Peptides against a protein of PDB entry 3ZN8. Designs and how they scored, part 21

Target 1, 125 residues: chain A of PDB entry 3ZN8
Amino acid sequence: LEEYDKIQKKMEDVMEGKGKLTLRDVYAQIIALRKMGPLSKVLQHIPGLGIMLPTPSEDQLKIGEEKIRRWLAALNSMTYKELENPNIIDKSRMRRIAEGSGLEVEEVRELLEWYNNMNRLLKMV

## One batch from the design tools (peptide; aimed at target 1 Q29 I46 M118 L121)

Design b2_p18_4_s4 (made by RFdiffusion4, then SolubleMPNN; from b2_p18_4, 10 letters changed)
Fold by OpenDDE base, seed 4:
Structure b2_p18_4_s4 (fold): chain B 125 residues (1-125), chain A 18 residues (1-18)
Amino acid sequence: as target 1 above (125 residues)
Amino acid sequence: DEEKRRRALLELIYNFLR
């Protein structure tokens, strides 16, 4: 509960224009989620999720767990400067991150696209 | 709207998890 509340507060702060979400924040979020256990258990700690959004299938939870592991590997292969300012990640950096994490370049691109989309959405709400 | 913000946050978290 406490870790989830911290994540919500950080997202709310960004929505209010109080700071910027970085990949360091994403890393912290992933670690917080992992401490809560499997995704199925994490989702049970999100009040109102089952009412507002469709409950994910077991297969979707497995895909989500694997995606989290892959994104964590990518984040662990990033430099501090890249984590704090993901906008500096060019094609060369993205390739290095992919090679260092054992991921496809497209998977690293997907993480960055998700990050960019999330930041846009948080600023619009 | 606080409810709209809450829904957006939950949706973002949900989309992150899957």
Scores: peptide ipSAE 0.125, ipTM 0.653, DockQ to the pose 0.309
OpenDDE base, seeds 1, 2, 3, 5: peptide ipSAE 0.109, 0.111, 0.109, 0.114; ipTM 0.630, 0.641, 0.643, 0.644

Design b2_p18_5_s1 (made by RFdiffusion4, then SolubleMPNN; its pose is not in this set)
Fold by OpenDDE base, seed 5:
Order: sequence, then structure tokens, then C-alpha cells
Structure b2_p18_5_s1 (fold): chain B 125 residues (1-125), chain A 18 residues (1-18)
Amino acid sequence: as target 1 above (125 residues)
Amino acid sequence: DEERRRALLLLLDELLRS
């Protein structure tokens, strides 16, 4: 409970631009969004979004859900240090994470690339 | 700040739709 509250506070700080986004933050956000339902519905409730997002088909939602499950498996296979500082994840760590999560190394690399791209975009806003 | 949050959510949405 205490740890959960700490993570939530950190996530709020990141959302307010007061902190660095980590994979732990991403993990927490994914879990939160899943509890809220389809992300498309969540986004529709964000005021001032002003962007019309395409509504995914049922099949697309299923595919997305599977991808989320796979990425969560990868995240669950990371150490605390890796989650907080993903840049330390080298090829050896990536292979370990892949093996632990039942994923291909390329899938783990894709997750990390996505994270890096996200951080680049967040620095712009 | 709010834009930052929106950006994160949009990126997550992209993930789910990809």
C-alpha cells in the first residue's frame, strides 16, 4: 500500500513535468489505464485533447491487449534498477529479460525503443 | 504539464492500436 502510493505520487510528478518518466512509471500507468477500460474511452474524457483518434476495431483491441500483456511480462522481468534507469539495460540484460518473459529479444528492444521515443517527445512538451 | 500528460496517453494509445 505504501509502495503503491509512492508510485502514484511519482507518476503525478511526471505528469506535471516535475520528474523523469521511467519504465516503472509506464508500468503503473498501463495498469491504471487497463483498469479504466479501453484507452480510447479514457482519451475521450481528456478535456482539450482536440485530436480525433481512430476507434480501433474489436480485433485491434484484442491485438493491443495481447501486446500489453507481453510488455507487462517484460516489465515484470526487469529489476527495480532497470525499471528506474532503463538506459542500463544492455544486450545481456535484454536477453535475460526476454528469457524471463518468454519474449524474443527483439520484442524487448521494441519496448525500450518505444520508451526512448516517448521520452524524446515528452522533453518537447 | 497537461500537454505532457496528454502526450503520454497518446503514445500509449498508439501502442494499443499498433
Scores: peptide ipSAE 0.129, ipTM 0.660, DockQ to the pose 0.468
OpenDDE base, seeds 1, 2, 3, 4: peptide ipSAE 0.115, 0.112, 0.123, 0.204; ipTM 0.664, 0.665, 0.677, 0.729; seeds 1, 2, 4 fail the geometry check

Design b2_p18_5_s2 (made by RFdiffusion4, then SolubleMPNN; its pose is not in this set)
Fold by OpenDDE base, seed 4:
Structure b2_p18_5_s2 (fold): chain B 125 residues (1-125), chain A 18 residues (1-18)
Amino acid sequence: as target 1 above (125 residues)
Amino acid sequence: SDERRRALLTLLYELLRS
């Protein structure tokens, strides 16, 4: 819980323009959330989610859970420098990460695209 | 704040399901 609070503060700082969200931050956040259990249980602990978003189907939850597992594998295959500065990840690095994690290169690209979108959206909140 | 926490988690949810 204490670790989770630190991560939330970091993300709040990013929203206020006081820093940059890194993949290390994302990784830590996912790990903290995973301590709460499967994705279905995690979502139950998000206050007001049912008001903001439609309730996901069981199939959607399974897809989301699998995506999290695959992204964690990719993150575990990244170097410290890559986690801190994801912008340095080029095609060669993506291929290495994909091979090391047993994923397709396109899946690694999807993670990086998600990260970029997340960073952009956080600045708009 | 709780509101910011919800917003962040909502964004994570939306991006993960897409």
Scores: peptide ipSAE 0.138, ipTM 0.671, DockQ to the pose 0.344
OpenDDE base, seeds 1, 2, 3, 5: peptide ipSAE 0.138, 0.134, 0.130, 0.133; ipTM 0.670, 0.666, 0.659, 0.664

Design b2_p18_5_s3 (made by RFdiffusion4, then SolubleMPNN; its pose is not in this set)
Fold by OpenDDE base, seed 2:
Structure b2_p18_5_s3 (fold): chain B 125 residues (1-125), chain A 18 residues (1-18)
Amino acid sequence: as target 1 above (125 residues)
Amino acid sequence: EEERRRALLLLIAELLRS
């Protein structure tokens, strides 16, 4: 799909510091990483991660895998406009997303908070 | 560019670990 190519290009622009990160970009990146295999294998492919973060236990990896599945469910329940501009997600939209994904509203809020924090940090790099 | 890529990957990894 042409849309997929656009998403990929946008992701590349973001990685190069030329664009703004959206949830669409996050979604695409997570999917790409999941193709590498389980979280343990993915983490091994990230240079410097072992230095910056402690090696997770097997139980922590399982929790992480579940977190990925849950967040992907949330992202799959968002509209294109919401993925492109998450700031439009109000309480009503957040509840809809939670219901559609089978998650608690607080879990969706956590995802949005993480996104906002990540955008702030990326602007500093 | 590489540092930004690393930062994004680390942030995603940290999210998945929490």
Scores: peptide ipSAE 0.128, ipTM 0.675, DockQ to the pose 0.474
OpenDDE base, seeds 1, 3, 4, 5: peptide ipSAE 0.128, 0.112, 0.113, 0.122; ipTM 0.672, 0.658, 0.658, 0.661; seed 1 fails the geometry check

Design b2_p18_5_s4 (made by RFdiffusion4, then SolubleMPNN; its pose is not in this set)
Fold by OpenDDE base, seed 4:
Structure b2_p18_5_s4 (fold): chain B 125 residues (1-125), chain A 18 residues (1-18)
Amino acid sequence: as target 1 above (125 residues)
Amino acid sequence: EEERRRALLELLFELLRS
């Protein structure tokens, strides 16, 4: 529950009062971050991050970097319609995204489930 | 923009730590 509360609060910051988060929003932000380089380097350019989170270990950075890369690959394989309205992604679309991104279907499902959970949390605000 | 970036990263890290 503690993690969910933290996630919800951070999502509020990301939403900036828009009320709805799309994968396009997530995609845009991840791309912007990736322009700064690897996650380890990105963290060096974001003041105040250490205020809210403990400094991650090297292993945690590597895990985070890999997850970001994998999610970005999935997002890159989505159509604009899917990014704007992820709920249209059925099994066929999910398989296409997985194959196009070189990921397992379960990984794409995980991303979508995360997205759905985020939106459910936002509706409680 | 920086606030959103920070929030996203924090979100991702919190997710990974769960």
Scores: peptide ipSAE 0.139, ipTM 0.666, DockQ to the pose 0.282
OpenDDE base, seeds 1, 2, 3, 5: peptide ipSAE 0.132, 0.134, 0.131, 0.138; ipTM 0.663, 0.674, 0.667, 0.672; seed 3 fails the geometry check

Design b2_p18_6 (made by RFdiffusion4)
Pose (drawn by RFdiffusion4):
Structure b2_p18_6 (pose): chain A 106 residues (1, 21-125), chain P 18 residues (1-18)
Amino acid sequence: LLTLRDVYAQIIALRKMGPLSKVLQHIPGLGIMLPTPSEDQLKIGEEKIRRWLAALNSMTYKELENPNIIDKSRMRRIAEGSGLEVEEVRELLEWYNNMNRLLKMV
Amino acid sequence: EEEKRAFLAKMIAEKLKE
């Protein structure tokens, strides 16, 4: 049930219920339909879950703050350690900056 | 603070949908 600390405390909670659906707990707005979140049980069917939660915990509690410092020598690092590829790491690293970015405009 | 929490929840949810 400044940002990095929140990301972990939140993503950790996003597994002990599903992948849960509490996305509609702090949104007074309305939804769209039900035949759409049905593709959420598909990723659950596999023995695994998601590549993101992999290399996510395979990083220092400071490397997630400014993933910009990460080079070609640091991407392959959390790649082989997590079992993901260099490409699957980029999509993850280029996202940590987005959260710390779009949040500023909030 | 609440708006930031809600925004982060949306961001993470969108990422999980990908």

Design b2_p18_6_s1 (made by RFdiffusion4, then SolubleMPNN; from b2_p18_6, 14 letters changed)
Fold by OpenDDE base, seed 1:
Structure b2_p18_6_s1 (fold): chain B 125 residues (1-125), chain A 18 residues (1-18)
Amino acid sequence: as target 1 above (125 residues)
Amino acid sequence: DEERQRALLLLLDSLLRK
């Protein structure tokens, strides 16, 4: 519970005054959540969500954890400018990031697409 | 703010679901 509160505070600090989520924000949140363990454990502390969302299977958690680790590698290979303004990431930058992180370009593209979708959804709340 | 945080957590959790 105490760790959850710390994570929430960090999230609030990251999102404070920001209408738009950046990849830097995503990075900070992932790091904070990983300290608590599986993301599902964090969600259990959010009232109402545990009732509406099915508990992920162990296999789903493993897949998700692997994906997060791979995306963190990509994020760690980005410049500060790219993290703050992901829209500047063109094909050349994607290729560099992929090579630097040991990922395929398609994986980097997937991260960026996911990020864009997140921003679209967050705009609604 | 709380709703936004919950939404973000939900979106992140989508990574854990196939």
Scores: peptide ipSAE 0.164, ipTM 0.681, DockQ to the pose 0.469
OpenDDE base, seeds 2, 3, 4, 5: peptide ipSAE 0.146, 0.147, 0.154, 0.145; ipTM 0.674, 0.674, 0.681, 0.667; seed 2 fails the geometry check

Design b2_p18_6_s2 (made by RFdiffusion4, then SolubleMPNN; from b2_p18_6, 12 letters changed)
Fold by OpenDDE base, seed 4:
Structure b2_p18_6_s2 (fold): chain B 125 residues (1-125), chain A 18 residues (1-18)
Amino acid sequence: as target 1 above (125 residues)
Amino acid sequence: DEERRRALLLLLNELLSK
């Protein structure tokens, strides 16, 4: 919980001034991250992160890596309109995305919920 | 580096939320 709060606060600072976050933005950032390699390798290259967060466990890294894969699959299964305006994603669209990505509908819903929460945070900045 | 940092923060937010 404490770690989560720290990350949220920092993320708000970093995202300040970016305007409305879309899933296209999320996708682009994930891709940028992936260019650095596995999450474990990424963490080694982020200066100052150790000040904000304890070193993640190997299990946490595995979970994070799996989440990246799943989110990329979901995002790759979305239309341009959905990426730009995720609020149009209804139950039918979620089902399609889930089926196209090989994910459960609940996983797609989780992504969208996270996105919505993130946008709420950004609006508070 | 900044873009990478932002991406990491987004992902870490999700990771730490669980």
Scores: peptide ipSAE 0.226, ipTM 0.768, DockQ to the pose 0.232
OpenDDE base, seeds 1, 2, 3, 5: peptide ipSAE 0.175, 0.150, 0.151, 0.158; ipTM 0.721, 0.697, 0.687, 0.697; seeds 1, 5 fail the geometry check

Design b2_p18_6_s3 (made by RFdiffusion4, then SolubleMPNN; from b2_p18_6, 11 letters changed)
Fold by OpenDDE base, seed 4:
Parts: sequence; structure tokens; C-alpha cells
Structure b2_p18_6_s3 (fold): chain B 125 residues (1-125), chain A 18 residues (1-18)
Amino acid sequence: as target 1 above (125 residues)
Amino acid sequence: DEEKRRALLLLLDELLRS
């Protein structure tokens, strides 16, 4: 939980406009959350989530676990520069990441699109 | 701010659930 708290503080700073959210930050948060156990356990530790989201079904949890594995694979296949500045990831880089992670290029694109959308939202919150 | 933090975590969680 100590590590998680550190990551949360970083995320809060980003949300307050004191920093920029990078994929390294996302990666670190995912890792920190994973240390709490499977997704079912992770969700129990996220404040407010139980209020805002319905309890996921077992199947949804399985899907989530798979998604986590895939995202981690993608993130592990990125270079430091890419994690820090995902905007440099072009088609060639996406293909490399996909191949390295065993994912489809579309899955990598999806991750990047989510990241971009997240950054947009952070500016609005 | 807890509200902002929750928003980010919710979005992350929702993505991970999809």
C-alpha cells in the first residue's frame, strides 16, 4: 500500500496540473495495483469505485485480467522514451510494440488512444 | 483532490474491464 500511495500522490499531482501523465505513470500504477492481488481485490481498494461502478461479474473480471496482461505486455515492449513521450510512437513503433508483445497493432493503438483521451480529460477536470 | 483521482481511476478501471 505504501507504493500505491506514492503512485496515487503522483497521479493526484498530475490531475492538479502539476505534472504530465505518461505511460510510465500508467504502468507504475498498474503494477502497484497488481500488487494488491487479482483485479477483484484491486477493485476493492479503489476508493469510490464501488459507488460509481457496479460490481463486475466473474466473466468481466476475467476479461479485465486479460486486458491487464495485454497492456502490461505492450508497456513492457515500449522503450523508455516511448513510455515518457507516447506521442513519438508512430506506425513503425506501434508495429514493433505489437510484435514484441504478441498483440495486434490495433490493440496498441487502442492503448495510445486511451492515453491521449485521458490526457485531454485531465485538462478538463 | 479525491474527485479528480476517482475520475482517473474510474477511467482506468473501465478500460481494464472492457
Scores: peptide ipSAE 0.203, ipTM 0.724, DockQ to the pose 0.400
OpenDDE base, seeds 1, 2, 3, 5: peptide ipSAE 0.166, 0.130, 0.136, 0.142; ipTM 0.713, 0.650, 0.666, 0.668

Design b2_p18_6_s4 (made by RFdiffusion4, then SolubleMPNN; from b2_p18_6, 14 letters changed)
Fold by OpenDDE base, seed 5:
Structure b2_p18_6_s4 (fold): chain B 125 residues (1-125), chain A 18 residues (1-18)
Amino acid sequence: as target 1 above (125 residues)
Amino acid sequence: DDERKRALLLLLYELLRK
């Protein structure tokens, strides 16, 4: 919980001066990060992470990789309009996205909730 | 790279929110 708050604060600093964050932006960034390799390698590129978080176990890294894969699947199943304005995603759209990505509707909801939380943080900057 | 840093923080946010 405390670690989460620390990362949120750092995120606010890094994201300061950015315009409206869309899922299109998130999608593009995740794709770019995937070029760095597996999550374990990606995490090694974050200065000070070892101070903030314990070294993840192999199982934790695997779970993290799967989560990223699932997010990408969901994002790939969204329309351009949905990526640009996720607020239009209603229950029907969520179900379509879930079915298209092989996810549960709840997982799509979680992605949207995460996005909303991110935007809430950005508004506080 | 600022863009990578932003993306990394977003991912960490997702991983930690549980």
Scores: peptide ipSAE 0.137, ipTM 0.668, DockQ to the pose 0.274
OpenDDE base, seeds 1, 2, 3, 4: peptide ipSAE 0.119, 0.122, 0.116, 0.122; ipTM 0.659, 0.658, 0.650, 0.662

Design b2_p18_7 (made by RFdiffusion4)
Pose (drawn by RFdiffusion4):
Structure b2_p18_7 (pose): chain A 106 residues (1, 21-125), chain P 18 residues (1-18)
Amino acid sequence: LLTLRDVYAQIIALRKMGPLSKVLQHIPGLGIMLPTPSEDQLKIGEEKIRRWLAALNSMTYKELENPNIIDKSRMRRIAEGSGLEVEEVRELLEWYNNMNRLLKMV
Amino acid sequence: EFKEEILENLLNRKREEK
């Protein structure tokens, strides 16, 4: 049930219920339909879950703040350690900056 | 989609805090 600390305390909570659906707990707005979140049980059927939660915990508690410092020598680092590929790391690293970015405009 | 959901949760929390 400044940001990095929150991301972990949040993503950790996003596994001990599902992948839960509490996305509709702090949103007074309305939804769309039910035949759409059905594709959420598909990723659950596999023995695994997601590649993101992989290389995510395979990083220092400071490297997630400014993933910009990460180079070609640092991408392959958390790649082989997590079992993901260099490409699967980029999509993850280019996202840590987005959260810290779009949040500024909030 | 999942990334958007995480982001929406963070944005809504920050709006509630404000």

Design b2_p18_7_s1 (made by RFdiffusion4, then SolubleMPNN; from b2_p18_7, 13 letters changed)
Fold by OpenDDE base, seed 5:
Structure b2_p18_7_s1 (fold): chain B 125 residues (1-125), chain A 18 residues (1-18)
Amino acid sequence: as target 1 above (125 residues)
Amino acid sequence: RFQDDLLTLLVAKKKQEE
């Protein structure tokens, strides 16, 4: 419960422009969502997603769960400084994270690109 | 195997020092 309240407050602060979304926030959110159960249950609890997302096939849910597991492995291989300020992640750090997580460098790049795009969208609100 | 464990330990150690 306390972890959920911290994540919610952080999301509110980011939406109000009072905070910056970090990969630490992303990590905490993913962990919180996973504690709620399988992706199918998580998607049902997100307001508005239950109305607009076609019920993904069981295979699409499994693919999504595997992608989240891979991203968690990458996040677990980052330092606290990298999680708090992902902009410091150069090619050398990206390679280290990939090696430590058992991912391709391209998959780590995809995660960082996703984060950068999300952070840009949040700054436009 | 051994390199993966060392990298994990180095990252874990670096996280404890931060």
Scores: peptide ipSAE 0.056, ipTM 0.559, DockQ to the pose 0.024
OpenDDE base, seeds 1, 2, 3, 4: peptide ipSAE 0.044, 0.033, 0.026, 0.031; ipTM 0.536, 0.574, 0.552, 0.557

Design b2_p18_7_s2 (made by RFdiffusion4, then SolubleMPNN; from b2_p18_7, 10 letters changed)
Fold by OpenDDE base, seed 4:
Order: sequence, then C-alpha cells, then structure tokens
Structure b2_p18_7_s2 (fold): chain B 125 residues (1-125), chain A 18 residues (1-18)
Amino acid sequence: as target 1 above (125 residues)
Amino acid sequence: RFREDILRLLVAKKEQEK
C-alpha cells in the first residue's frame, strides 16, 4: 500500500507538470503491482466491482505476468541514465538491452513505445 | 561463447555509462 501511494503521488505530480515519469518509476510500479497481485483479483473481492470488470482469463493473466517479467529483465539491463532519461536509448542501447535481458529488440521497443505513450498521456492532463 | 558475450555486454554497458 505505501509503495503504491508513493507511485500514485508521483503520477499526480507528473500530471501537474511537477517532474517526469521515468522508467525507474515504471519499474517501481511493476514491482508494486506484482506485490499486490493482479489488481483484477483485488477488485473481484470488492463487492459490486467484480461485475463491472471482465476478469481476464487465467491464461491472459499468465501472458501478462510473463510480459511484465520480460519488461523487468529489460529494465534491469538498463543503465541509470537510461532509466532516468529513456529518450537517450538509441538502436545500439536498445540492442544491448535486448541482448542483456534475453529479449528480442522488438520487445524492448514495445516497452519504450508504451513508456512514450504513457508519458505523452500524462503531459496532456 | 557465453563468457565472451557477457564480457562484450559489460564493456558496451560501461562505455555507454560514460
């Protein structure tokens, strides 16, 4: 809970134009999410919310967990400078990260694209 | 191969940290 609240506050600060979302913040979110388990399972235990959220199938949860695990491997392969400033990640850095994490370059690109999209959305609020 | 690949990755990471 405390880690989640810190992450939410960081997101609010970024939405207010106070600071920048980094891949370090993303890493912290992924770790917090993994500690809480699938938010869908938590929400299923809230009376009345379980009807409103299509629970992903167990297979979709496993696919999501594997994707998150792969993204964590990529993040663990990044330098501090890359985590703080992902826009410096060129093709050479992206390839190194992929090779170091045992991922395809496309998977690292997908993570960076997701980050860029998220960071754009947060700046529009 | 594995040892050489790890060494190459470590060198590349160190060079890119400059």
Scores: peptide ipSAE 0.132, ipTM 0.630, DockQ to the pose 0.019
OpenDDE base, seeds 1, 2, 3, 5: peptide ipSAE 0.100, 0.084, 0.120, 0.082; ipTM 0.589, 0.564, 0.617, 0.562

Design b2_p18_7_s3 (made by RFdiffusion4, then SolubleMPNN; from b2_p18_7, 15 letters changed)
Fold by OpenDDE base, seed 1:
Structure b2_p18_7_s3 (fold): chain B 125 residues (1-125), chain A 18 residues (1-18)
Amino acid sequence: as target 1 above (125 residues)
Amino acid sequence: DFRERLLQLFVAEEKRRQ
């Protein structure tokens, strides 16, 4: 519960413009979510999500869980500097991360694109 | 709230790519 409160507070600070979401914050949050069980179970505990979003099929949830596992492999292959400041990740760093994680460079690019989109959306709320 | 938001954005992004 204490780890959850720290992550929640960090996210509130980011949404209020008092901080920046990093890939370290993303990593910590993914680990916390996985401790709660499968994404299907996490989604079931979110009030109103079934009303606001079409309920993903069980197959879509499995695809999402596999994607998160692949992203964790990428995050585990990043340096501390890259996790804290993802904007320094150039093509050379991206290739190293892909090779170290057993992923395609495109999948590492997708993670970074998702992170950038997340940061933009959090700043608009 | 963050867990919910992170999950929503993840699911939304996967749906856009399918």
Scores: peptide ipSAE 0.049, ipTM 0.610, DockQ to the pose 0.065
OpenDDE base, seeds 2, 3, 4, 5: peptide ipSAE 0.038, 0.038, 0.061, 0.034; ipTM 0.598, 0.596, 0.619, 0.581; seed 4 fails the geometry check

Design b2_p18_7_s4 (made by RFdiffusion4, then SolubleMPNN; from b2_p18_7, 12 letters changed)
Fold by OpenDDE base, seed 5:
Structure b2_p18_7_s4 (fold): chain B 125 residues (1-125), chain A 18 residues (1-18)
Amino acid sequence: as target 1 above (125 residues)
Amino acid sequence: SFEDRVLQLLVAKKEQEK
């Protein structure tokens, strides 16, 4: 719960222009989500909400979990400076991260693109 | 393995930055 509150505060700070979303924040969010499980499962236990949420198929959950695991491997292969300032990650750094995590360079690029898109969206709110 | 050595180097580099 404490980790979740920190993530929420960070997101609020970014939306207010008082902070910057980093890959460290993304890492923390992924870990928190894994600990809590899919929010859909939590919401299913709330009386009256269980019927309204489409539950992803078990196969879709497994695919999502595997993708998250791969992204965690990439994040674990990044330096502290890269996690705090993802914009410094060039082609050479992406290759290193990919090799260290057992991923393709394209998968690392996808993670960074996702981060950049999220950061842009948060700044526009 | 070569992969293991790369991982060790990455861990060491990360520790130096902390």
Scores: peptide ipSAE 0.043, ipTM 0.483, DockQ to the pose 0.023
OpenDDE base, seeds 1, 2, 3, 4: peptide ipSAE 0.020, 0.031, 0.027, 0.047; ipTM 0.433, 0.396, 0.387, 0.407; seeds 1, 4 fail the geometry check

Design b2_p18_8 (made by RFdiffusion4)
Pose (drawn by RFdiffusion4):
Structure b2_p18_8 (pose): chain A 106 residues (1, 21-125), chain P 18 residues (1-18)
Amino acid sequence: LLTLRDVYAQIIALRKMGPLSKVLQHIPGLGIMLPTPSEDQLKIGEEKIRRWLAALNSMTYKELENPNIIDKSRMRRIAEGSGLEVEEVRELLEWYNNMNRLLKMV
Amino acid sequence: TEEEKRAFLTKLIAEKLK
């Protein structure tokens, strides 16, 4: 049930109920339909879950703040350690900056 | 606000998980 600390405290909570659906707990707005979140049980069917939660915990509690400092020598680092590929790491690293970015405009 | 930030982060995480 400044940002990095929140990201962990939040993504950790996003597993002990599902992948839960509490996305509709702090949104007074309305939804769209039900035949759409059905594709959420598909990723649950596999023995695994998601590549992101992999290399996510395979990083220092400071490397997540400014993933910009990460180079070609640091991407392959959290790649092989997590079992993901260099490509699967980029999509993850280029996202940590987005959260710390779009949040500023909030 | 703090609540808006929390809600926004939840949206981003949820969208990315999709």

Design b2_p18_8_s1 (made by RFdiffusion4, then SolubleMPNN; from b2_p18_8, 10 letters changed)
Fold by OpenDDE base, seed 5:
Structure b2_p18_8_s1 (fold): chain B 125 residues (1-125), chain A 18 residues (1-18)
Amino acid sequence: as target 1 above (125 residues)
Amino acid sequence: SEEERRRALLQLIYDFLR
């Protein structure tokens, strides 16, 4: 419970523009949310989602669940330094992470691109 | 703003699910 509260506070700080989001934070948040059950139940706990976004189809939820599992495999193959500072992940590191997780390099790149887009938008708005 | 940040996050979630 104490660890969960720390994670939530960190996410709130990031949303308020008071903190920096790392892949460690992403990993911790995914694990915490997965304990709540399947993606469908997790989405129900996000305030305003049902108003701001259309209800995802069953197929979209399955795709999302699979993507989360694959991204967790990638995150599990990263070093602590990479999780804290993803900017150090070059082509060699991406290839190692992909091989270690059984993923394609393009899937690791997609995760990093998503992370970069997240940080860019959080700084912009 | 906080509201704009929330909207941006929701857009990223939508992009993730598509």
Scores: peptide ipSAE 0.286, ipTM 0.788, DockQ to the pose 0.307
OpenDDE base, seeds 1, 2, 3, 4: peptide ipSAE 0.237, 0.278, 0.220, 0.278; ipTM 0.746, 0.777, 0.738, 0.784

Design b2_p18_8_s2 (made by RFdiffusion4, then SolubleMPNN; from b2_p18_8, 10 letters changed)
Fold by OpenDDE base, seed 4:
Order: structure tokens, then sequence, then C-alpha cells
Structure b2_p18_8_s2 (fold): chain B 125 residues (1-125), chain A 18 residues (1-18)
């Protein structure tokens, strides 16, 4: 819970223009969520989810859980510089990360795209 | 606002799960 609160505060700071969210922050968030148990259990702790968004199906939860595992593998294959500044990750770095994590390059690209979208959304709020 | 932050977080979760 304490780690989760720290991540929420970091997200709020970024929304207020007081910082930048990095893949290191993403890594910390995933680890914090994993400590709470499976994704289904984590989602039960998010107030308003069932009201604002449709409840994920069991299949969607399984896909999400697998995606978390894959993204952790990718993050574990990144250098410290890449985690702190994901913008330096070019095609060569993506290929290295994919090979090191046992993922397809497209899966690494998907993670980076999600990260970029997240940063854009946080800046708009 | 708190509501906006909650909506943004939920949107991120939704995009992650899709």
Amino acid sequence: as target 1 above (125 residues)
Amino acid sequence: SEEDRRRALLQLIYEFLR
C-alpha cells in the first residue's frame, strides 16, 4: 500500500508538471501491483472502476496478467539509462531488449507506445 | 481534480488491458 501511494503521488506530481514519469516508475508500479496479488484482486481495490469502465472479462484479466509478466521481462532487459530516458530506445535497442527478454520486437514497441500514451494523458489532466 | 485523476488512471488501466 505504501509503495502504491508513492506511485500515485508521482503520477500526481507529473500531472502538475513537477516531474517526469519514467519506465523506472512503471517498473515500480508493476512490482507494487504484483505484491497485491493477481490482477483481478488488484482491480477490486480501485474505486470507481466498475462504474466508469466496463468490468474486464476473465479472458481480458488473463491477457492483462500475461502482459504484465512480459512487460516485466522487457523492463528487466533494459539498461538503467533506458529506464530513466526511454526516448533513447531506438530500433537496435528494441531488438536487443526483445532478444534478451524472449519477446517479439512488436511487444517491446507496444510497451513503449503505452508509456508514451500514458505520459501524454497525464500531461493533459 | 480528483475525479480527473481517477478517470486518467482508469483510462490507463483500460488501455493496458485492451
Scores: peptide ipSAE 0.141, ipTM 0.671, DockQ to the pose 0.338
OpenDDE base, seeds 1, 2, 3, 5: peptide ipSAE 0.134, 0.129, 0.123, 0.127; ipTM 0.661, 0.662, 0.661, 0.652; seed 2 fails the geometry check

Design b2_p18_8_s3 (made by RFdiffusion4, then SolubleMPNN; from b2_p18_8, 9 letters changed)
Fold by OpenDDE base, seed 4:
Structure b2_p18_8_s3 (fold): chain B 125 residues (1-125), chain A 18 residues (1-18)
Amino acid sequence: as target 1 above (125 residues)
Amino acid sequence: SEEERRRALLLLIYEFLR
């Protein structure tokens, strides 16, 4: 519950001036992150992170870095329409995205589930 | 600010990835 409350508060900042979060927003941020270097280096540039979140272990950083790479691959395989409106992504589209990105369908599903959960939380704010 | 939104989104991704 505490973790969800933290997510909601952060989402308020994301929603300020945008109205909704899309996968285009996620894509843009992942690209920006990759330009800054590995996840460990990126996290060092976020003031107050160590106060808001526990310091990640080296293993968590490696897992996070790999997951970011996988999400980027999935997002790169999406159409503009899918990025703007992920709700149109059906089973056929998910399979295409997975095949195009070299991912399992379950990994694409996980990304979409995360997105859907985030949007549900935003509606509660 | 744009910077605050960026930080917030990064933190959201971080929390999901941890």
Scores: peptide ipSAE 0.139, ipTM 0.661, DockQ to the pose 0.364
OpenDDE base, seeds 1, 2, 3, 5: peptide ipSAE 0.114, 0.120, 0.114, 0.110; ipTM 0.651, 0.650, 0.643, 0.642

